# Peptides against a protein of PDB entry 5EIB: the designs that were tried, part 308

Target 1, 366 residues: chain A of PDB entry 5EIB
Amino acid sequence: VDLEPGTMDSVRSGPFGQIFRPDNFVFGQSGAGNNWAKGHYTEGAELVDSVLDVVRKESESCDCLQGFQLTHSLGGGTGSGMGTLLISKIREEYPDRIMNTFSVMPSPKVSDTVVEPYNATLSVHQLVENTDETYCIDNEALYDICFRTLKLTTPTYGDLNHLVSATMSGVTTCLRFPGQLNADLRKLAVNMVPFPRLHFFMPGFAPLTSRGSQQYRALTVPELTQQMFDSKNMMAACDPRHGRYLTVAAIFRGRMSMKEVDEQMLNVQNKNSSYFVEWIPNNVKTAVCDIPPRGLKMSATFIGNSTAIQELFKRISEQFTAMFRRKAFLHWYTGEGMDEMEFTEAESNMNDLVSEYQQYQDATAD
Target 2, 366 residues: chain A of PDB entry 5EIB as posed
Amino acid sequence: VDLEPGTMDSVRSGPFGQIFRPDNFVFGQSGAGNNWAKGHYTEGAELVDSVLDVVRKESESCDCLQGFQLTHSLGGGTGSGMGTLLISKIREEYPDRIMNTFSVMPSPKVSDTVVEPYNATLSVHQLVENTDETYSIDNEALYDICFRTLKLTTPTYGDLNHLVSATMSGVTTCLRFPGQLNADLRKLAVNMVPFPRLHFFMPGFAPLTSRGSQQYRALTVPELTQQMFDSKNMMAACDPRHGRYLTVAAIFRGRMSMKEVDEQMLNVQNKNSSYFVEWIPNNVKTAVCDIPPRGLKMSATFIGNSTAIQELFKRISEQFTAMFRRKAFLHWYTGEGMDEMEFTEAESNMNDLVSEYQQYQDATAD

## One batch from the design tools (peptide; made by RFdiffusion4, then SolubleMPNN)

Design b2_p27_6_s4 (from b2_p27_6, 12 letters changed)
Fold by OpenDDE base, seed 2:
Structure b2_p27_6_s4 (fold): chain B 366 residues (1-366), chain A 27 residues (1-27)
Amino acid sequence: as target 1 above (366 residues)
Amino acid sequence: SEAEKRLEEFQRRAAEIARERLARLAK
């Protein structure tokens, strides 16, 4: 789905374009122009019914519909505005299905779009209310991984998207292979989301290795385990050492000893015990899939529900507030039928979410 | 504070929505 036809043509002409049904390409003509309001109330609202018709058709073809997975950006008008409209409409029609998102957070290091703080804040407000599970994929973190860890002097969108795809493949491993812990979206939500509003996950992937050091790096269970808990391997721009883990899932892939995995996972928890809440028992879940990802002997994917994720929301809030106090570009949104009150409500809800994370960070018991 | 009242309201509403959803997912 896109409000621009050129995006659909690029997907269709791509190496995997043939895996999608032609009838499942739903697109507009005008685009959102990086405006959340165009995505949510005007251009997106004109297209949403056509998307819902496809969603219904595909849902009816499922033997067992668990829920929906949306991949979208929060900085652009289509992914943010129309994406959150779709989430709302799908939630209304399928209230008993899990809403899962891969939400790409904007960064000034990657995009020069000045209105990204508005689009992100308005989107986070919708995600707080209408999603069950949100993987926070931060373009700032992805850029920093590419630059610092992978030693790419000029990271491209292709380099960032490679990290996103590896992470998405990792977190969905349990859904795609039988006999795993968190084998369905509902079980994942039960294990990862102790409080309904606190459903924003910090994903991470290991190994992350530069081309120049790849030949010298041993892929071992201890090293993968250590890397999953390293802040440099997180796909969200927050330091887990500045917060506490409410819940963690670790997904190992490749041929390895379950005993060694369990021993290393216990060791890393004990070493990092100060970064976990003590009042949520058995808050670390581990899965092992014998099938490695393509091109690797083994990997580990991390899913963290951490109170440190508030750093990401604080960054967006600070940028939002700096623009909104000046009413910068506000007329582009109000001209599409938005009220200034919607901005204030979205800012308030995001700040309340930050306060809620801080409350549970400081808690000694539930 | 006014912020604490809003937080409590949002938490209450979120908990209600989650309970209703979980009840539907259990059927």
Scores: peptide ipSAE 0.018, ipTM 0.445, DockQ to the pose 0.051
Fold by OpenDDE base, seed 4:
Structure b2_p27_6_s4 (fold): chain B 366 residues (1-366), chain A 27 residues (1-27)
Amino acid sequence: as target 1 above (366 residues)
Amino acid sequence: SEAEKRLEEFQRRAAEIARERLARLAK
């Protein structure tokens, strides 16, 4: 789905365009112009019914509908505005199904779109209420991985999207292969989300290698485990050492010893015990899938529910506040039917979320 | 394609970083 036709043409003409049903390409003509309000109330509202018709048709074709997965950007107008409209409408129609998102967080290092803080804040407000689990994929973290770690002098969206695809492939492993821990979206939510509003995940991937890298000597289980917990492997620009893990899932892929995985996972927890909350029992879950990712002998994917994610929301909030105090570009949103109160409510809800994370970070078992 | 070249470079750099990390862990 897009409000611009060119994106759909690019997907359709791409190497995998034929895997999608032609009737499932729903697109507008005007775009959102990087405006959340256009995506949510005007251009997106005109298209949403056509998308819902496709969603209904595909849902009826499922033997067992677990829920929905949305991949969207929070910096743009379509992904943020129309994406959150779709989440709301799907939630209304399917209230008992899991809503999962891969939400790409904006960064000034990646995009010069001045209104991204508004689009992100308005989106986070919707995601707090209408999603069950959200993978925070931070363009700042992706850029820093590409630039500092991978030493790409000029990281492209293609380079960032490669990291996104590796991460998405990792976190969905348990959903795609039978007999795994977190084999359904609901079990994942139960294991990862101890508090309904605190459903924002920090994903990570090890090794930071692309699909098809035959030149990579397969890491050992100890090395994968160490890399998976390294802040440099996180796809969100947060330092886990500045917070505490509420819950963790580790997803290993490839042929390896379950015993060795369990031993290394115990060792990493013990070494990092200060970075876990002590009042949530059995808060680390481990899965092993014998099927490696393409071109790797083994990998590990990390899903962290950490109070350190507040660093991401604080960054967005600071940028939002700096613009909103100046009433910068507000007329672009109010002209589409938004009230300034919606901005204040969204800012408040995001600040409340930050405060909730901080409270649980500071909470002790005593 | 230019996209394929970028992907190959990404793969090469990722493999290099992994080797450097392994060499540091072996010390």
Scores: peptide ipSAE 0.000, ipTM 0.213, DockQ to the pose 0.011
Fold by OpenDDE base, seed 3:
Order: sequence, then C-alpha cells, then structure tokens
Structure b2_p27_6_s4 (fold): chain B 366 residues (1-366), chain A 27 residues (1-27)
Amino acid sequence: as target 1 above (366 residues)
Amino acid sequence: SEAEKRLEEFQRRAAEIARERLARLAK
C-alpha cells in the first residue's frame, strides 16, 4: 500500500514482485507530501476503504488469523499518517487480533524532511493505543551500524533496508517454523509485554559483519550471544545500559547445541544482571530454529523490551517540542483538518510513555 | 503529581481495554 504509484511499480518489478497478488496492490496518485495529516485525514482516508477491502478478503482466506503485521516509516506522510489510520481501522474491525508493527523511526542523519518530528510524534500517539507489539527500527541506529560496523562509507537506503529485512526475518522466525517458542503473535505479546502500553521493542541482529571481514569471522554461539547484547547491534538508537530490560527474547537460527545456547544465554544474563529488572521472573526467552538464514551458518535475533527505549522517544519529543513551540509548519497539518490540540495530546501521551518507562526503570523489588 | 494521575488513568484504561479484549476472546 502506498499513496504514490511509483513504490508499487518498484515492488512489482522487484525480484519478488510476482509473489504478491496483483489485486493486493492498493495505491493512490497524489502522495502524502511527508504530511501525516494528508496520510491520516485526506489522501489516506480516501484510499483506506480500498485497503480494508483487501485486508478483509485476505483475512477471510486465512484458516487461523492471528493478527496483522504492518511495516511503515514514521517520518513520511504515508507510512505514518495512512499507516496509523489503517492500524486504527483494522483494530476497530478486528479488536481481538494482534496488531504488530515494524516502525521505522526518523533521524536527521538520514533524512532532510523537516516535519519528521511531527509525523513521528503523531504516529507514536496512535501506536501506543492501537498496537500490541511495535518493533522500533531507528534509522539513526541503522545508519550507525552501516557506517561503523559494516564499514559502509556512504550507507544507502538499500543498506538500511537490508538490516530491516534481516531483522524482520529473524523476529518472525518463530511464527514461520512450527514447534518454536513464541510460535504465535499472542504468545509473543504475553512473553514480551508485561505492561500494555510498554510494547515497544529494540530489535537486534547478529552477526553484523562487514563484507571484507565475512570470510574470516567464525560464527559461534558465544559470539552471537555476545553480539546480540552489544549496544552497537541494537537497531534502535538507545543504549540498553542506560535502562533495564523488562523482557528479552533471543531467536537463534542454524544447527547448534541447545545446551550451549542455554549456557551462553544464562552467562549473558548473569553478566548483564544490572541491566535487567529483578522483579520480573523468567524475563528472558530463548528459541532455536535449526534452519539457518540464507547465506549464514547461524544467526541470532534479539528482541528487547527495555526502559532505555525512552531515549528514542525523548529525542523525538525534544525535536517535536522545538518545532511546535515555534508553530513551525502547523498550517500544513491544520489545513488538512487537524486541530492543534491533537499535537498537544500526542506530545502529552509520548511524555507520559517516557515517564512510565522511567518509573519501571527506577522500580526495585520489594 | 498531575503526571502521575494521568499515568494511573492511562494504566487503568489500558487494563480495562485489555480485560475487555480478553473477555471478547473468551467468547
């Protein structure tokens, strides 16, 4: 789904374009112009019913519908505005189904879109209320991984999207292969989300290896385990050492010893015990899938629910507040039917979310 | 604080929504 036709043509002409049903390509003509309000109230609102018709049709064809997965950006108008409209409408129609998102967070290091803080804040407000699980994929973290770890001098959107794809493949492994921990979206939510509003995850992937070093890198369970818990491997721009993990899931792929995985996972928890909350018992879950990802002998994917994610929201909030106090570009949003009150509500809800994370970070076992 | 009261209200609403969702799933 897009408000721009060119994106659909790119997907259709891509290596996997034929895997998608032609009738499932829904697109607009005008685009959102990086405006959340155009995505949510005008251009997106005109298209949403056509998307919902496709969603209904595909849902009816499912033997067992678990829920929905949306991949979108929060910086652009389509992914943020129309994406959150779709989430809201799908939740209204399917209130008992899991809503899972892969939400790409904007960064000034990657995009020159001035209004990204508005789009992100307005989106986060919707995600807090209307999602059950949100994987926070920060463009800043992806850029830093590409530049520092992968040794790419000029990271491209293609390089960033490769990391996103690897992460998405990793976190969905348990859903795609039978007999695994978190084999369904609901079970994942139960294991990962102890508090309903605190459903924002820091994903990570290992191995992250530069092209020049791939041939020389041994892939071992200890190395994968260490890399998953390294702050440099987090795809959200926050340091887990500045917060505490509420819950963690680790998903290993490849032929490895379950015993070795359990030993290494215990060791890393013990080594990082200060970065976990002590009052949530058994808050680390591990899964092993014998099927490696394409081109790797083994991998590990990390899902962290950490109070450190507040750093991401604080960054967005600071940028938002600096723009909103100046009433910068507000007329672009109000002209599409938004009230200034919606900005204040979104800012307030995001600040309340930050405060909630901080409270649980500071909570001690009684 | 006013922020704490808002947070408690949000938590209460979230818990209520969660209970309603669970009750719908049990039918």
Scores: peptide ipSAE 0.019, ipTM 0.419, DockQ to the pose 0.054
Fold by OpenDDE base, seed 5:
Structure b2_p27_6_s4 (fold): chain B 366 residues (1-366), chain A 27 residues (1-27)
Amino acid sequence: as target 1 above (366 residues)
Amino acid sequence: SEAEKRLEEFQRRAAEIARERLARLAK
């Protein structure tokens, strides 16, 4: 789905364009112009019914519908505005199904879109209420990984999207292969989300290796385990050491000893015990899939529900507040039918979310 | 307004920069 036809043509002409049914391509003509309100109330609202018709058709064709997965950017108008409208409409029609998102967080280092703080804040407000699990993929973290870890001198959107794709493939491993922990979206939510509003995850992937060092690196279970818990490998721009893990899932792929995985996972928990909450028993889940990803002997994917994610929301909130106090570009949103109160409500809800994460960070075992 | 024109110009430039970055990446 897109509000710009040119994006859909790029998907159709892409190497995997033929895997999608032609009738499942829904697109507008005018675009959202990086405006959440155009995506949510005007241009997106005109298109949403056509998308819902496709969603219904595909849902009816499922033998066992678990839920929905949305991939979107929170900085743009289409992904943020229309994406959250679509989430809301799907949630209304399918209240018993899991809503999962891969939400790309905007960064001033990567994007020149001035109104991204508005689009992101308005989107987060919707995601807090209408999603069951959200993978936070921060463009800042992706850029830093590409530059610092992968040694790319000029990181590109292709490089960033490669990391996103690797992460998405990793976190969905248990859904795609039988006999795994978190074999369905509901089990994942039960294991990862102890509190309904605290469903924002920090994904990570290992190995992250530069092209120049990849040939010489022996991949071991200890190295994968250590890298997954390294702050530099997080796909969200927050430091896990500044918070506490509520829950963790580790998904290993490749031929490895389950015993060795369990030993290394125990060792990393013991080394990082100060970064876990003490009052959630068995909050680390481990899965091993014998099928490696393409081009790797082994990998590990990390899913962290950490109170450190509040750093991401604080960053967005600070940028939002600085813009909103000036009423900068506000007329572009109000002119599309938004109320100024929706901005204040979105800011408030995001600040409440930050406060909730902080409360659970500071909570001690009784 | 002059501010609206500046924003439209900025959004257009941002979209153009994004498209140019994407086009450089597709090569």
Scores: peptide ipSAE 0.006, ipTM 0.295, DockQ to the pose 0.015

Design b2_p27_7_s1 (from b2_p27_7, 16 letters changed)
Fold by OpenDDE base, seed 5:
Structure b2_p27_7_s1 (fold): chain B 366 residues (1-366), chain A 27 residues (1-27)
Amino acid sequence: as target 1 above (366 residues)
Amino acid sequence: LDEILATLVELRQQRPDIISLAVGLGR
């Protein structure tokens, strides 16, 4: 789905364009112009019914519909505005199904779109209420991984998207291969989301290795485990050492000793015990899939529900507040039918979310 | 806005590679 035809043509002409049904390409003509309000109330609102028709058709064709997965950017107008409209409409029609998102968070280090803080804040407001699980993929973190860890001098969107795809492949491993932990979206939610609003995940993927060091790196379970819990390996620009893990899932892939995995996972928990809440018993889940990812002997994917994710929301909130106090660019949103009150509500809800994460960070076992 | 714009201008000056990334998103 896109509000611009050119993006859809690029996907369709791409190496994997044929994996999608032609009838499932729904697109507009005018785009959202990086405006959430265009995506949510005007251009996106005109297109949403056509998307819902496709969603219904695909849902009816499922033997067992678990839920929905949306991949979108929160900085743009289409992914943010229309994406959240679509989430809302799907939630209304399928209230008993899981809503999962891969939400790409904007960063001034990666984009020059000035209104991204508005789009992101307005989107987060919708995601808090209408999603069950949200993987926070931060363009800042992706850029830093590409530059610092992968030693790419000039990271491209292709490089960032490669990390996104690896992460998405990792977190969906249990859904794609039978007999694994979190084999369905609902089980994942039950294991990962202790409180309904606190459903924003910090993903990570290992191994991350620079091209120059690949030949010298041994892929071992201890190294994967150590890298997976490293703050520099998080796909969200948050330091887990500044918060506490509510829940963790670790997904190992490849031929390895389950015993060794369990030992290393126990060791890393014990070593980092101060970074876990003590009042959620057995809050670390581990899965091992014998099928490695393509081109690797083994990998590990991390899913963390950490109170440190508040750093991401604080960053967006600070940028939002700086613009909103001046009513900068606000007329572009109000001109599409938005009220200024919706901005204030979105800001308030995101600040409440930050406060909730902080509360649970500071909570002790009673 | 001025601080954000100043930050963006500084970022563009310091990191011409970011401009190439931003151009990639607009396609």
Scores: peptide ipSAE 0.000, ipTM 0.280, DockQ to the pose 0.032; fails the geometry check
Fold by OpenDDE base, seed 3:
Structure b2_p27_7_s1 (fold): chain B 366 residues (1-366), chain A 27 residues (1-27)
Amino acid sequence: as target 1 above (366 residues)
Amino acid sequence: LDEILATLVELRQQRPDIISLAVGLGR
């Protein structure tokens, strides 16, 4: 789905374009112009019914519909505005289904779009209320992984998207292979989301190895375990050392010893015990799938629900507040049918979310 | 906005490679 046709043409011409049904390509002509309000109230609102018709058709074809997964950006107008409109409409029609998102967070280091703080804040407001699980993906973190860890001198969007795709494949492993931990979206939510509003996850993937070192790196369970808990391996732009993990899931793939996995997972928890909340017992979950990802002998995917994610929301809030105090660009949003009150409500809700994360960060077992 | 713009300009100066990536996406 897009408000522009060019993205659909790129998908169709891509190596996997033929796996999608032609009728499942829903697109507009005008785009959102990086305006959340165009995505949510005008251009997106005109297209949403056509998307919902496809969603209904595909949902009816499912033997057992667990829920929905949306991949979108929060800085643009289409992914943010239309994406959150679509989430809202799907939630209304399918209230008993899990809503899962892979949400690309805007970063000032990776974008020239001045209004991204508005689009992100308005989107987060919708995600807090209408999603059950949100994987926070930051383009800055992805870039830093590509540059520092993968030793890519000039990271491309293809390189960033490769990390996203590896992570998406990792986090969905338990959904695709029977008998695993978190075998459905609801079980994942139950294990990962102790409080309904605190459903924003920090994803990570291992192994991340530069092409030059791939031949020399023995993939071992200890190395995977160490890398996936490394702050530099997080795909969200927050430092887990500045917060506490509420919950963690680790998904291992490949032929490995369960005993070794359990030992290494225990060791990493003990070593990092100060970075976990003490009042949530058994808050680290481990799954092992014997089927490795393509091209790897083994992998590990990390899902962290950390109070450190508040750093991401604080950053967005600070940028939002700086713009909103000056009423900068508001006329572009209000001209599309938004009320200025919606900005204030979105800001308030995001600040409340930050306060909630801080409260649980500071909470002791006593 | 001026502070945000200043921050963006500083970030552009510090990480020109990241910004070039963003421009390449038509953002």
Scores: peptide ipSAE 0.006, ipTM 0.387, DockQ to the pose 0.025; fails the geometry check
Fold by OpenDDE base, seed 4:
Structure b2_p27_7_s1 (fold): chain B 366 residues (1-366), chain A 27 residues (1-27)
Amino acid sequence: as target 1 above (366 residues)
Amino acid sequence: LDEILATLVELRQQRPDIISLAVGLGR
């Protein structure tokens, strides 16, 4: 789905264009112009019914519909505005189904679009209320991984999207292969989301290795475990050491000793015990899938629900506040039928979310 | 499926500096 035809043409002409049904390509003509309000109230609202018709058709064809997965950006107008509209409409029609998102957070390091903080804040407001689980994929973190870890001097969208795809593949492993942990979207939510609003995840992937060092790196369970819990490997730009893990899932892939995995997972928990809440018992879950990713002997994927994710929201909030105090660019949103009160409500809800994370970070066992 | 796998191999060859693109299809 897009409000611009050119993106759909790129997907169709791409190497995987043929895997999608032609009738499932829904697109507009005018685009959102990086405006959340165009995506949510005008251009997106005109297209949403056509998308819902496709969603209904595909849902009816499912033997067992678990829920929905949306991949979108929060900095643009289409992914943010229309994406959140779509989430709201799907949730209204399918209230008992899980809403899962892969939400790409904007970064000044990746985009110079000035209104991204508005689009992101307005989107987060919707995601807090209308999703059950959201993977926070932060362009800040992706850029830093590409530059610092992968040693890419000029990271491209292709480089960032590769990290996204690896992460998406990793977190969906338990959905695609038989396993005990998180075998469906609902079980994932039950294991990972102790409080309904605190459903934003920090994903991570290992191994991440620069081309120059790849030949010298042994892929071992200890190295995967160490890298997976390293702050530099988080796909969200926050330091887990500045917060506490509410819940963690680790998904190992490849032929490895389950005993070794359990030992290393226990060791990393013990080493980092101060960074876990003590009042959630058994808050670390581990899965092992014998099937490695293609081209790797083994991998590990991390899903963290950490109070440190508030750093991401604080960054967006600071940028939002700086613009909103000046009423910069607001006329572009209000001109599409949006009220300034919606900005204040979105800011308030995001600040409340930050406060909730901080409360649980500071909570001790009685 | 074979065509998808072939395409993923090609994409991996084009980007050897990044994680395997084929993470999703490896049976």
Scores: peptide ipSAE 0.000, ipTM 0.318, DockQ to the pose 0.052; fails the geometry check
Fold by OpenDDE base, seed 1:
Formats: C-alpha cells, sequence, structure tokens
Structure b2_p27_7_s1 (fold): chain B 366 residues (1-366), chain A 27 residues (1-27)
C-alpha cells in the first residue's frame, strides 16, 4: 500500500514482485508529501476503504487468522498517517485479532524531512492505543550499526533495509516454523507485554559482522548470545543499560545444542541481572529453530521490552516540542482538516508513555 | 521563513553529530 504509484512499481519490478497478488497493490496518485494529516485525513482516507476491501478478502481466505502485521515508517506521511488510519480501521473491524507493527523510527542522521518529529509523535499516539505489539526499528540505530559494526563508511538504504529484513525474519521465525516458542502472535503478546501500553520492542540481531571479518569469525552460541545482548546491536537507538528489561525473547536459529543455549542464556541473564526487573518471574523466553537463515550457519534474534525505550520517545518528543512551540509547519497539517489539539494530545500521550516506562523502571519488588 | 530557519538551526544544534545520509549518498 502506498499513496504514490512509483513505490509499488518498484516492488512489482523487483526480484520478489511476483510473490504479491496484483490485486493486492493498492496505491494513490498524489502521495502524502511527508504529511501525517494527508495520510490520515485526506489522501489516505480516500484510499483506506480500498485497502480494507483487500484486507477483508485476504482475511476470509485465511484458515486461521491470528492478526495483522504492518510495516511502516513513522517519519513519512503514508506509512505514518495512512498506516495508523489503517490500523485503527482494522482494529475496529477485527477487535479480537492481534495488531503487530514493524515501525521504522525517524532519525535526523538518515533523513532531512523536517516534519518527521510531528509524523512520529502523531503515529506513536495511535500505536499506543491501537497496536498490541510494535517492533521499534530506529534508523539511527541501523545507521550506527552499519557504520560502527559493519564498517560501512557510507551506509545506504539498502544496508539499513538488510538489517531490517534480517530482524523481521528473525522475530517471525516462531510464526513460520511449527512447534516453536511464541508460535502465534497472541502468545508473543502474552509473553512480551506485561502491561498493555508498554508494547514497544527493541529488536536485535546476531551475528552482525563486517564483510572483512566474516571469513575469520566462528559462529558460536556464546558469541551470538553475547552479541544479541550488546547495546550496540539494538535496532532501537536506546541503551538497555539505562533501563530495565520487563521481558525478553531470544530466538536462535540453526543446528545447536539446546543445553548450550540454555546455559548461555542463563549466564547472560546473571551477568546482566541489574538490567532486568526482579518482580516479573521467568521474563526471559528462549526458542531454538533448527533451520538457519540463508547464508548463515546460525543466528540469534533478540526481542526486548525495556524501559530504556523511553530514550527513543524522549528524542522524538524533544524534537517535536522544539518545532511545536514555534508552530512550525502546523498550517500544513491544519490545512488537511487536522486540529492543533491533536498535536497536544499526541505529545501528552507520548510523555505519559515515557512516564509509565520510568515508573516501572523505578519499581521495586516491595 | 525566519522562524523556520531558526527552528532548523536549533534542531541541528541539538545534534551536532548529524550527518545527513543524503549528503553521504552524494545528494
Amino acid sequence: as target 1 above (366 residues)
Amino acid sequence: LDEILATLVELRQQRPDIISLAVGLGR
């Protein structure tokens, strides 16, 4: 789905374009112009019914509909505005189904779109209320991984998207291979989301290795375990050492000893015990899938629900506040039928979310 | 325009380490 045809044409002409049904390409003509309000109230609102018709058709064709997965950017107008509109509409029609998102967080290191803080804040407001689980994929973190870990001097969108795809493949492993932990979206939500509003995940992937070092690196369970818990491997731009994990899931892929995995997972928890809340028992879940990713002997994917995720929201909030206090660009949003009050409501809700994470970070077992 | 420019300057000052990927991509 897009408000512009050119992106859909690129997908169709791509190496995987044929995996999608032609009738499932729904697109507009005018785009959102990086304006959330265009995506949510005007251009996106005109297209949303056509998308919902496709969603209904595909849902009816499912033997067992678990829920929905949306991949979108929060910095743009389409992914943010129309994406959150679509989430709202799907939630209204399918209230008992899980809403899962892969939400790409904007970064001033990666994009020059000045209104990204508005689009992101308005989107987060919707995601807090209408999603059950959200993977936070931060372009800042992706850039930093590419530059620091992968030793890419000039990271490209292709390099960032490679990390995104590896992460998405990792976190969906349990959904795609029977008999795994978190084999359904609801079970994932139950294991990962102790509090309904605190459903924003920090994903991570291992191994991450520079091209020059790949040939010399042994892939071992200890190395995977160490790397996936490393703050530098987080796909969200926050340091887990500045917060506490509410819940964690680790998904190992490849032929490995379950015993070794359990031992290493226990060791890393013990080593990092100060970074876990003590009042949620058994808050670390581990899965092993014997099928490795393509081109790797083994991998590990990390899913963290951490109070440190507030750093991401604080960053967006600070940028939002700097613009909003000046009423910068507001006329672009109000001109699409949006009320200025919705900016204040969205800011407030995001600040409340930050406060909630902080409260649980500071909570003791007493 | 001056308010917009001032806002942009402040945003850039908050993150002096910002290197636009667009600049890195030769844009």
Scores: peptide ipSAE 0.007, ipTM 0.381, DockQ to the pose 0.021

